# Peptides against a protein of PDB entry 5H65: the designs that were tried, part 17

Target 1, 294 residues: chain A of PDB entry 5H65
Amino acid sequence: QYLERTPLCAILKQKAPQQYRIRAKLRSYKPRRLFQSVKLHCPKCHLLQEVPHEGDLDIIFQDGATKTPDVKLQNTSLYDSKIWTTKNQKGRKVAVHFVKNNGILPLSNECLLLIEGGTLSEICKLSNKFNSVIPVRSGHEDLELLDLSAPFLIQGTIHHYGCKQCSSLRSIQNLNSLVDKTSWIPSSVAEALGIVPLQYVFVMTFTLDDGTGVLEAYLMDSDKFFQIPASEVLMDDDLQKSVDMIMDMFCPPGIKIDAYPWLECFIKSYNVTNGTDNQICYQIFDTTVAEDVI

## One batch from the design tools (peptide; aimed at target 1 D244)

Design b1_p22_2_s2 (made by RFdiffusion4, then SolubleMPNN; from b1_p22_2, 10 letters changed)
Fold by OpenDDE base, seed 4:
Structure b1_p22_2_s2 (fold): chain B 294 residues (1-294), chain A 22 residues (1-22)
Amino acid sequence: as target 1 above (294 residues)
Amino acid sequence: SEELQALHETASSLSDTGERGF
């Protein structure tokens, strides 16, 4: 487990795969716009996806709102339903289904809402008052998840997404399989609904320089490197500022690299195919900047 | 590794174009 520090010049000469401990300066990084570093990663198919933009979600929910809730699917043993008709928008119908725990409505902070026909704004407002929200639509026989291009679960400001490729969606009544209908653990909800949850990750390219050589390494990390969850950063200005400050510390504007702090980190080399060529790439792993900056 | 290949492909395509966030 212990690795001695290896200079970059030596690493660059070696075959992959190998693991190294290095001490280097962060010469530069990509993307410079840090919001672009936040991606969604599937743990099964390993596809990296963009986090949907608000505009994308608006379209999805607007489309969903064109469908009228099916009266036959309201008020089941699983949930109580309330319907609103908007005064504008040609009388759009919005259904809110309150999921019950053993036939009893939970407290608001423990209640899961199923939202049918809601706009993004409405859904977000509801998620501020209730712990958990799932956007749904009326299926043929049951409520169904609206769209995996949108969050399958919203908890506060956290949007949980699922993999379209790997998920095999099941109807909402499968939430009955959950014994505890108050905590609404995202992984449990996902499992019940046949969803493979995506993971928020920071994906960045670091150019590292230790004076002996220059090496490009990739970072894919959810919460360890910055000690900031990738799942929360897009919705939290303070966390964004923190990430900015960390990166500015490594790459201070207007200052020469000679004055940059040293970063101690672990990297692993690996072989990849780039078109017709095989190349060696590097990934940062098991590294926390707060502990590794000297 | 599929994961590493995907990482490489995504990371290598990163750009500074966009209007969102920080």
Scores: peptide ipSAE 0.097, ipTM 0.680, DockQ to the pose 0.587
OpenDDE base, seeds 1, 2, 3, 5: peptide ipSAE 0.102, 0.096, 0.095, 0.099; ipTM 0.682, 0.679, 0.678, 0.680; seeds 1, 5 fail the geometry check

Design b1_p22_2_s3 (made by RFdiffusion4, then SolubleMPNN; from b1_p22_2, 10 letters changed)
Fold by OpenDDE base, seed 2:
Structure b1_p22_2_s3 (fold): chain B 294 residues (1-294), chain A 22 residues (1-22)
Amino acid sequence: as target 1 above (294 residues)
Amino acid sequence: SKELQELHKTASSLSDTGPRGF
C-alpha cells in the first residue's frame, strides 16, 4: 500500500499501532559494533537469542567427545562409517558417517557427513572439505543430533541453528525421507529432523531525526535492509566492511547531522507495557537502504 | 505481538561493550 510521508512530530502524537513512511536522518545507532547486532530469531516462537561463540561450541563438542560411538549404529543403508582413535593419551574415538545417495557415496562436495565425537576444530576442517556436516551422537536405536545449542548443520562457514523450544527432534534415519541426498538444503534437513530453523537477523536501534522530531526505531532484518545476509556477515570480513560502510554513509563520524544523508524508510508503531507504564515503540520494516547507495 | 515484545526487550539491552566474536 502507498503511504504518504509523515513528519516525525506528527507520528509522535499518534496512538499505536500504525504504519508510516518517513524521511529522516540517522542521528545514531546501537550497537556501534555491528557484529553485536547479529542475533538468531525463531519464526515460530519469536525468541531472539545470541549466536553461540566459538568457546561455547568448543565446550559442547568436547562434552560430546566424551561419549564413545556405538558400533551397532555404524554402516547402515543410509551411511558408511569410518572410525579412528586419536593419538592423544585418552584415545578418543571419532566416527564419521558418510551419507549415501541411493546406496552410493556421492562426490565429496555433495556428501553429508555425520560427525560423532569430533572437536570443533575437526568439524570445521571437515566442513571446509565436504561442505555439509551434522554433529551427531549415538542414541539408543539410532544416531541423533548432538545438541541444538550447537549447529545442526554446518555448510562451509555457515552455521545453521535450530530452536530448542519449537523443535521436536527426530532420529538421523529420517534423512531417508529426502529424495535428493546431494544438495542438503538446510530447510529440508531441518524438516526431516524435526527442527525449526532459526533465522539470522540484524537487531539494531536507530535514532531518527527529521528536524521536526526525534524517535527511536528498532530494526530486525535478515537480508533486506543492507541487501546482505545476516547469516554470512559473521564469517565474511568483506561483508562486515560493507555493512560498516553503509552505516558510516548514513551516520558519518566526525560530521554534523546537518550534513547527513536522508534515509527513506517505513516504520510501524506498537504498544509496550512495562508494569504500569505504557510506551509506544517503533520498528523499521520493508526498507532497503542499499539500493540508494549503489 | 510477542515478536515486537522480544524485539523491544533485545534492542533495549543492546550494548557496545561485548567482545568481538570473530
Scores: peptide ipSAE 0.087, ipTM 0.627, DockQ to the pose 0.516
OpenDDE base, seeds 1, 3, 4, 5: peptide ipSAE 0.081, 0.086, 0.082, 0.027; ipTM 0.620, 0.632, 0.620, 0.583

Design b1_p22_2_s4 (made by RFdiffusion4, then SolubleMPNN; from b1_p22_2, 10 letters changed)
Fold by OpenDDE base, seed 2:
Structure b1_p22_2_s4 (fold): chain B 294 residues (1-294), chain A 22 residues (1-22)
Amino acid sequence: as target 1 above (294 residues)
Amino acid sequence: SLELQSLHETASSLSDTGERGF
């Protein structure tokens, strides 16, 4: 859709909702610590939540590790089970269930592991060796997902999360509905288990200035703005560096705004009511800045 | 919309506190 460029001073006088094309300088942005911009977004209920910290995950998995695997749930048609007893004083039992494809154990790079009683460290080690890992617990009649506060699926360094509010969890045997038990597509796994997957997004506040006016616009974007997936940035130093470089380019430290590059972007206005106060807010949409950096 | 409300609330509450990385 073609939009003519509109100066900020004109936009600031108009009622919402409207869409605009603008050319402005990025005077400032929040958060300055860019890792704090990475959030999880539910596409159904639109809740934004923090990405769990390692410490939070440790607690969840430690709690899960206090429960012993149910022997009756081992070695089904869906998976083969192996149990290890740790050498610690408690003799913690860890069960790993290897999901089979049509009764055959796949290659390690195609195999889904279900881990019961594992610590975060153990799970991460396994996820580095095996492409796909699901933390599970013994339910009454079947294995079940451990906790939606933790990843429902770990693939390498990528943690896939589900929405607690919107998900209606189903037992692990529902993975049988998957025709292909080798690729383990996150969305397919989520669907089989009744999980509404959360989306990684960058959430930022931009202060934009075109010399005619100043406005704040919010960014919520998964992969278009930076051309970098929010889902991967927290675990990839090179991607982090790239995001930092992009932001430093548009908002260079120690330089006056007059020397800042121009940012071309689309914004939409919307109304927000806070008590008796009506406010017009702005959101950035359909904008890619990476092409201007390359 | 719920999306815009959530975005607004979240964005408005953003701070520079904490340590995790970049």
Scores: peptide ipSAE 0.077, ipTM 0.647, DockQ to the pose 0.574
OpenDDE base, seeds 1, 3, 4, 5: peptide ipSAE 0.072, 0.071, 0.068, 0.043; ipTM 0.641, 0.643, 0.638, 0.628; seed 1 fails the geometry check

## One batch from the design tools (peptide; aimed at target 1 H41 Y270)

Design b1_p23_1 (made by RFdiffusion4)
Pose (drawn by RFdiffusion4):
Parts: C-alpha cells; sequence; structure tokens
Structure b1_p23_1 (pose): chain A 289 residues (1-273, 279-294), chain P 23 residues (1-23)
C-alpha cells in the first residue's frame, strides 16, 4: 500500500544517519573468493578476525599429540578417562574424557568429550557421534583448553571460537558449575571456562546500481540475509553451494548488468568519524529458494 | 542456533574502520 523506493542519487545528496528502502542491481561485490566473507566478530571488543585454516588447526592438534596425557588428571568425579595407544604415529597417545552428569554418563548424543592428542579429522568424527568435543591438554593441576587459536568447542558442524583479548581462561574442572551435563549450550560452556565467544558473520561489500547512482553498502550478518548460518557454512558443502548460487543469481560473472535481477533491501547510512552504508532488515531468501 | 549481538552506530563505525584498513 505505501511501498515506495528511494533512488540512489537522492540518498547520496543527504546526510547521515538515516535509513532507506531501495531497489538496485548488484553491479559487483567483494570478496570475489566467497569463503573470505566468513569472519569472526567479538561482541565485547568488536574486533574482526579470520577463521583459522585447516593447516593452522592441523599444526595445533599435531603439536598437542607430542605431549603425554597425565595419569594424575584421569578419572575424576567430572569424567571417566580412556587412553588409546597407537602404531606408526610417533608414539602418539589419545585420551578421551567422557563427561558425567551426576556421576552417570549420559547418552552419546548428550555426552561431551574432552580429548587430548586427537586430530581434526578424529574430532570431527567424534562430533558426529557425540554431543560435542573440547580439545584439551594436561596442565599442571588440571586439564586445560588446548589453545584458543583452535575451537574451544566443536558441536555438530559448528566450530566455536573464543576471543584471545577478552577471554580469561579457566581450567576444565570449572565445567562442574554448568547447570546440567546434557544440554551443553555453547555460551554456557564459554562462560564456565572464562571464554568470550566470537560470533560468525558474513562480511561483504556490495556495489549497488539503480541507474540513478552508484553506492557501496556493507553486508554484516550471521544468518538473516541468506538464511544460511555463518557459523555452519565453512563446514557444510550444501550451505556453501547455496551461497554460491545466490551470489551467482544477483551478480552472474561475464553477463551484463541489464540482465541482473533487482535486489530489494533497506540500507542505513552512518558517519564513520565520509558516509558509509549498510544493509539491514533484509533477506533475499524469503522470496528466493 | 547461534545469535548475533546487535551493534550501535558507534560500534558499526569502529568496525568499518577495520574493513577499510584491510582493503
Amino acid sequence: QYLERTPLCAILKQKAPQQYRIRAKLRSYKPRRLFQSVKLHCPKCHLLQEVPHEGDLDIIFQDGATKTPDVKLQNTSLYDSKIWTTKNQKGRKVAVHFVKNNGILPLSNECLLLIEGGTLSEICKLSNKFNSVIPVRSGHEDLELLDLSAPFLIQGTIHHYGCKQCSSLRSIQNLNSLVDKTSWIPSSVAEALGIVPLQYVFVMTFTLDDGTGVLEAYLMDSDKFFQIPASEVLMDDDLQKSVDMIMDMFCPPGIKIDAYPWLECFIKSYNVTQICYQIFDTTVAEDVI
Amino acid sequence: STTFTPLTLEQTASITKQLQAAS
């Protein structure tokens, strides 16, 4: 009834901060390599970070495999422990600690594992069969998180990361403070270990063109615009294909802008200290499948 | 599900500076 659209030439003449409903074509976008759009964002210090690569994580987990699990930290009231020996793996020993709920191991889909000396591949397989996995190492008096450079929790396809600057790391026994040992809410796990969780976000720069003007608008969101979770997409081939197809739909490579579909969206202007623009309250996924 | 903490304009501007520096 009152759906009206503001041309880009009118927006460029106005001061910030304001909000606009627009319709424009996606002339171009960055990043060209779409995997680089997935960033980690700390809600406390507002710092953006790259997600560690497989090679980075392999280094951490292999380095963890050189250390021997400490027998003194095995079989507590919090967890049962089991050590596996290996062959042809530089004498590696793998410790898996099964976390109990009131002195009783829960079902595998509710059971959290703590693991010393495991590979990324093994941890991912364990994450399918069990509720979740925390990579750990034998500290002086207690089990401790392996490294904040690696995920503090792997739950399903989500690798949860914490902020190195904002976190004050606590040892594993502090998991006793969790209300139960079956739900394993990631934010609750992070609080018990003194970790400030990072948030996954898609970060992209769109060049919008409606024929009256041209404008650069940022995309920064976790799951609204694509209806694809940023927290899951790096570990899910289907969700990656969906992002590829949506961006290929709005901005196909090689063909002209005349043939592109229109992008209906809101944008907000704001002062940085020059005026910048950002997409908000917008989803392409509701009308596109 | 994961959640996202909403940003103020000041916080958005601070992040934008990072994006510009990385460009």
Fold by OpenDDE base, seed 3:
Structure b1_p23_1 (fold): chain B 294 residues (1-294), chain A 23 residues (1-23)
Amino acid sequence: as target 1 above (294 residues)
Amino acid sequence: STTFTPLTLEQTASITKQLQAAS
């Protein structure tokens, strides 16, 4: 799409909804800390959720580990099961189910693991080695996803989450509907299990100033704005540094705004009603970071 | 590059034992 540049002063006088191309300086932004700007977004109900912390996951998996794997659910046509009891005083039982493709075990790096009773540490080790792990529990008649508060799929360092509100969970045997049981595409897994996958997004509020006016614009973006996936940034120090550098470039600390670079982006206006209060808000969209230095 | 092969039942058992040892 093509839009002529519109000064902020003109935008501020116009009714919503409209789309604009702007050139402005980033006076300030919130939140200042990157980890606070990464959220999970549901494409269906549009709720924003916090990314669970390691401590949160520890609790979930510890609770899951208190449940004993059901022997009746082991070794199906879908998966081969192996069980061990930990050496500690608690005697925790852990089950690992190796998902088969057409009745045979696939390549090690392509094999999906279902884990019962595993700790976060154990799950992470498995995901790093095999690249696909689903934490599960024994249901009444089948294995089931452990908890939507935890990832439904862990691939390497990537945690895939589902929406509690929008998902209607189906049992693990529904993975049989997948023709290819080697690639384990997150969206396909989610579909098979009745999960509405959440999307990692950067969520920020930008205060933009072009010298004619000032407005706040909301940023909710997965990977376009920074050209960095929100899904990976929390687990990659280099990506974090890159985002920090970008933000420091546009909003450098310790210098006056006159020296700030110009940010070019698209924004859309929209109406928000809260009781008797009506206001126009702005959101950045379809934008990859671009600058113009005077 | 690493060459991967299909898992065997023996390998799955071995992996389980490794996990047990690491726990």
Scores: peptide ipSAE 0.205, ipTM 0.821, DockQ to the pose 0.013
OpenDDE base, seeds 1, 2, 4, 5: peptide ipSAE 0.148, 0.158, 0.048, 0.164; ipTM 0.781, 0.786, 0.655, 0.795

Design b1_p23_1_s1 (made by RFdiffusion4, then SolubleMPNN; from b1_p23_1, 10 letters changed)
Fold by OpenDDE base, seed 2:
Structure b1_p23_1_s1 (fold): chain B 294 residues (1-294), chain A 23 residues (1-23)
Amino acid sequence: as target 1 above (294 residues)
Amino acid sequence: STSFTPLSDEEMAEIAKQLLAEE
């Protein structure tokens, strides 16, 4: 889509909704800390949620670990099960279910694990050796997803979350509907289990200044703006550094705005009603800044 | 942290080897 450049002063006088191409300097941005800008977004209800912290997950998995796996749910056509008992005074039972492909156990890099009673540490260790891990619990007739407050799927260091509001959870046996039980595509797993997957997004507010005017623009983007996936940045120090470098490049600390580089981006205006107040807001869209860094 | 004793490295290794043993 081609748009002519419009000065901010002109944009500020126009009614919404409209789309613009602008050239402006990034005067400032919020939040300043990267980890505060990464959120989970539902594509259906559009709710923004915080990414759960390790401590939150510990609590959830600890609670799950207090439940004993149901022996009747072990070893189905879908999975083979093994149970381990911890060497403690209570003897915690951990069940690991190895999902089969057409009745055959796949290789570790193709294998999905279902885990009952596992701790966060144990789950993380397993996710590094197997394709994927799903935390589950014993339901009445089948294994069920443990909790949507925790990841429904863990692949390596990536935690996939689902929307509590929009999801209608189905039991684990619904994974049988998947023709391919080797790749374990998150969206396919989510669909099979009735989960609406949440999207990792960068959420920021940019103050843009082109010398003719100043406006605030909202950024909600998953992977285009930085050319870095929001889903990976929290678990990768190098990616975090890259984002920080990009932001420092456009908004360098300790120097005057006159020396800032120009940012070219697309913004769209939209109307927001808050009570009796009608406000025009702006959102950045279809913008990539990483090309300027390369 | 949990109130439970986690699986030992040995136990975790057994889990990891499960697929290899059945192949």
Scores: peptide ipSAE 0.101, ipTM 0.752, DockQ to the pose 0.012
OpenDDE base, seeds 1, 3, 4, 5: peptide ipSAE 0.038, 0.036, 0.115, 0.038; ipTM 0.696, 0.697, 0.759, 0.701; seed 4 fails the geometry check

Design b1_p23_1_s2 (made by RFdiffusion4, then SolubleMPNN; from b1_p23_1, 9 letters changed)
Fold by OpenDDE base, seed 4:
Structure b1_p23_1_s2 (fold): chain B 294 residues (1-294), chain A 23 residues (1-23)
Amino acid sequence: as target 1 above (294 residues)
Amino acid sequence: STTFTPLSDEELAQIAKQLLAEE
């Protein structure tokens, strides 16, 4: 997909849709804060939503922790259940269900935990010791996913979310449909539970200037642009610093644009109609920021 | 809303060991 470089002034005169290779300076970008640029995107309905804050999750899990696990739902062919009772808070019950593979408990690094009544802190600690964690609640006849406002799957520090609009949740026993109960691929888990997984994306608007013209380009990217996964960046200080460093490199504060480095990227134009208004918009695609591109 | 005291490290360790004990 080699494209010749096109100046922005020429691009601004052309009809959409088209693809371009450009070399421009990043005059400015929005949002300025990294945590504001990371969103959850539904590939089906295309809704963009905020990544829940820890405080939001705390509320959800605290509420879940007030519920008593249903004894009737413990110890099925799918999982072995253990219950802990805390010394405080009137003896809060925490149920941990260890998912079995063909009736056998797997190794910790292959084991999926279903947690009922756990706090965010507890869940996060357990996710570092086991393959995956799903927060659940006792339903009428089966365990169910706790809440799509919270992660449906936690692997290490990665929180996997599902789309409330597009998902049709199924009970936990539907995990039986998975032949492999050791790898716990998020997409497979999602499919089994009727979840449309959301994708972490960087969402930014770049104002690009090559000296011939200025245009705004939209960036929606999961892991290609920065070569950093959007799914991991919020939970890793080093990755955050890396992204900040990259942005500061291309758009250094307090310096005139003439001193900015050049950014080479691909952009595509597309038409957007809002009522009676027709506008040509631009989106960055298939672009990786690398030192050799600077 | 009620804020719960999280499981202690010992309790969490016990949870982790349950799987190991059956391996």
Scores: peptide ipSAE 0.139, ipTM 0.771, DockQ to the pose 0.012
OpenDDE base, seeds 1, 2, 3, 5: peptide ipSAE 0.049, 0.064, 0.066, 0.042; ipTM 0.715, 0.714, 0.724, 0.710

Design b1_p23_1_s3 (made by RFdiffusion4, then SolubleMPNN; from b1_p23_1, 8 letters changed)
Fold by OpenDDE base, seed 2:
Structure b1_p23_1_s3 (fold): chain B 294 residues (1-294), chain A 23 residues (1-23)
Amino acid sequence: as target 1 above (294 residues)
Amino acid sequence: STTFTPLSDEELAEITKQLLAEE
């Protein structure tokens, strides 16, 4: 939708809510480090969460590995099970369940693995060879998702997380409801298991200055602003460099703002009440800066 | 919690072989 450009000084005088098209310079932004700007967002409850670190995941999977796979839950119509025992004395038992498609084991690139008792390292290695991996545990009557604090689905290097608050977990046999057991679409898997999937988002605060005024605008975006998915950036050095390059372009270090390039973007104003304090805030929306770089 | 020894690359390879053998 077309909007005429509005100077910041005019925007700052207007009541919310409204939408604006602006042309401004990025005076500064927070946080400065990319890793700090990537969060998980729930589309239902709108909570923002930190992306778990490797160390956090290690703990979760180690704790899960303390439990022995239940033999009665192996080899169902949904999956074929194999058990491995580590070479050490009283070795750890690891169960890998290969999900079948219409009773037939699919090719590796179409195969979903359910892993019970696996470490993060093992899971990651498997995710590079098979379509997807779900960390699971033995429940009373069925396999269950291990922990929503860990990924519910790992595809390659992408970790898919679910919202603890909004999810109502269902047992693994609910994957039977999926017509397609080859592509393993994350949203479909989530739906089958009662998971509200979290979205990777870039979360930043921009200080914008067009010479007439200065305002702070909030950025929460998954893949439009940088034309880089937030879900992939943490695991890809090249994508990280690209984001850094874009930010350095708009806000070059050691350079005066007069030399900064102009940023064209859309912002929307909204009211925020905190006790007796009422303030107008701004959010960037429907903006792509990558087009200016290419 | 107890720290376990991860599966070796050989053990992980066996997982792959099992799948391939049944394909």
Scores: peptide ipSAE 0.056, ipTM 0.721, DockQ to the pose 0.012
OpenDDE base, seeds 1, 3, 4, 5: peptide ipSAE 0.032, 0.053, 0.046, 0.033; ipTM 0.673, 0.714, 0.704, 0.649

Design b1_p23_1_s4 (made by RFdiffusion4, then SolubleMPNN; from b1_p23_1, 9 letters changed)
Fold by OpenDDE base, seed 2:
Structure b1_p23_1_s4 (fold): chain B 294 residues (1-294), chain A 23 residues (1-23)
Amino acid sequence: as target 1 above (294 residues)
Amino acid sequence: STTFTPLSDEELAEIAKQLLAEE
């Protein structure tokens, strides 16, 4: 929708909720570190969560690897199973289940792997060779997702997470409901397994200044603002550099604000009640800044 | 809990070959 440009001084005097188009300079932003700005957001309960660190995942998968795969759950109509015993002193058993499409094993680029007892390193290596990987464990009657604290689906370098609060997990055999067992669309996999997928988002606070007033605006965006997916940025050095360059362009270090470029964006106001205090807050929406860089 | 040694590259390669062998 087309909105007339409104100066910040006028916005600051108006009641919420309203939508505005503004032209302002980015005086400052928080957090300053990119990795601190990437979060996981639930579209249902709206909780924000930290992206698990490698160390956290190592612990989860290590714990899973202490359990022996159940032989009775091997080789179903859905998947063919193979078991490897490590050559180390304790002889860890790792089960890999190759999901079939209509009873036929697909090509590697179309194949979903279910892994029991795999480490993070092993899973990551396999995810680079096959379409996708799901870490699983042996349940009572079926394979089950290992842990929602870990990715429910790994495709290449992308880790897909689910919301613990909103998800009602179903067993692996529910993947049978998928008509297409070759593309392994994350949303489809999530739906089959009763998972509410979390969304990677950039979460930042911008201090905007147009010379008439100063306004703090909240940014929560997945891929529109930077034209870079938040889901990919943590695993791609080039994308990280691109985001850093964009932020440096709008808020160059060591330079006076008078020399900053103008940022055009949309903001919406909303009311927030904290105890007895009523506050008007602002959020950036439907804004793309990358077009100004290209 | 006990820390396990990850599968070797050779062992992982064998996993990959399982699919290829059946194709």
Scores: peptide ipSAE 0.306, ipTM 0.870, DockQ to the pose 0.012
OpenDDE base, seeds 1, 3, 4, 5: peptide ipSAE 0.091, 0.293, 0.224, 0.092; ipTM 0.751, 0.858, 0.826, 0.754

Design b1_p23_2 (made by RFdiffusion4)
Pose (drawn by RFdiffusion4):
Structure b1_p23_2 (pose): chain A 289 residues (1-273, 279-294), chain P 23 residues (1-23)
Amino acid sequence: QYLERTPLCAILKQKAPQQYRIRAKLRSYKPRRLFQSVKLHCPKCHLLQEVPHEGDLDIIFQDGATKTPDVKLQNTSLYDSKIWTTKNQKGRKVAVHFVKNNGILPLSNECLLLIEGGTLSEICKLSNKFNSVIPVRSGHEDLELLDLSAPFLIQGTIHHYGCKQCSSLRSIQNLNSLVDKTSWIPSSVAEALGIVPLQYVFVMTFTLDDGTGVLEAYLMDSDKFFQIPASEVLMDDDLQKSVDMIMDMFCPPGIKIDAYPWLECFIKSYNVTQICYQIFDTTVAEDVI
Amino acid sequence: SEEDEQFLAKQLIALNEKWTEEE
């Protein structure tokens, strides 16, 4: 009834901060390599970070495999422990600690594992069969998180990371403070270990063109615009193909802008200290499947 | 806060400049 659209030339003449409903074509976008759009964002210090690569994580987990699990930290009231020996793996020993709920191990899909000396591949397989996995190492008096460079919790396809600057790391026994040992809410796990969780976000720069003007608008969201979770996409091939197809739909490589579909969206202007623009309250996924 | 919003905006600009250089 009252759906109207503001041309870009009219927006460029106005001061910030304001909000606009627009319709424009996606002339171009960054990043060209779409995997680089997935960033980690700390809600506390607002710092953007890269997600660690497989090679980075392999280094951490292999380095963890050189350390011997300490027998003194095995079989507590919090967890049962089991050590596996290996062959042809530089004498590696793997410790898996099964976390109990009131002195009883829960079902595998509710059971959290703590693991010393495991590989990324093994941790990912364990994450399918069990509720979740925390990479750990034998500290002086208690089990401790392996490294904040690695995920503090792997749950399903989501690798949860914490902020190195904002976190004050606590040892594993502090998991006793969790209300139960079966739900394993990631924010609750992070609070018990003194970790400030990072948030996954898609970060992209869109160049919008409606024929009256041109404008750069940022995309920064976890799951609204694509209806694809940023927290899952790096570990899910189907979700990656969906992102590829949506961006290929709005901005196909090689063909002209005349043939592109229109992008209906809101944008908000704001002062940085020059005026910048950002997409908000917008999804392409509701009308596109 | 306002200072946080400005800090985040500056990071987005820098990131965009870095992606442009990579192209």
Fold by OpenDDE base, seed 4:
Structure b1_p23_2 (fold): chain B 294 residues (1-294), chain A 23 residues (1-23)
Amino acid sequence: as target 1 above (294 residues)
Amino acid sequence: SEEDEQFLAKQLIALNEKWTEEE
């Protein structure tokens, strides 16, 4: 909300917690690589986690693909199952379970697929064609989510992850609790399956300088600051380029800071105590960077 | 909670330290 602009030199002298509006130049920022700034945040336990790399997912799905689907779990009231056998020597079996809405298969753009035994490539192909995909495995009595180290839900290019610490997984049949089996809202799916969804966030450290002082402020934001969703940026080259361009604009390499544009933002101060060590930290909040530099 | 806030803050500090070392 509205605050009067405060110079950094004044802020640095004040006790926390407080909120400020500032106008400063972005002297530098960390990390320099975008992929290092994108994290997963649990809204419940507040653990920050790395976004799994493609290689990590490959391993998980490859392992899952070595498991044969349980025939007893195919074709329930909730889903119709189709089985494919690969042409490899061993004949890997892949099961795709099409979740029904009131006994009827929905259109592809509204369909949830449960994939058992698929590779990352196969899963991604299906997720691009169909609305939603959940990687699953055969449990003892029901299909279960494959692994929280992998996405619990894939929608297009968006991978939705759950918190291993806070989630208490329930079997796939709990999707029956969803009245609407067409939209497949990630939060609803998560709730049905006992998953605490993780939030994609940009995490960066900004070194801000307004000529009166210098302070470091953390950026932890999902989609407001860049007006780009952190959940989509890793899978979209154009979005990545956009973020890079924004950062280069505010902090151009090889140019003196005097020529840097001004950044207007809100920051909050807060106390952090670790044993006997106490420090004041700053975090950017409620800020959207404008393309037009005033 | 306060503990959660502190926990998050400490993680941010740790990340910042890590990034600083990498530069």
Scores: peptide ipSAE 0.642, ipTM 0.952, DockQ to the pose 0.903
OpenDDE base, seeds 1, 2, 3, 5: peptide ipSAE 0.642, 0.640, 0.639, 0.640; ipTM 0.952, 0.951, 0.951, 0.951

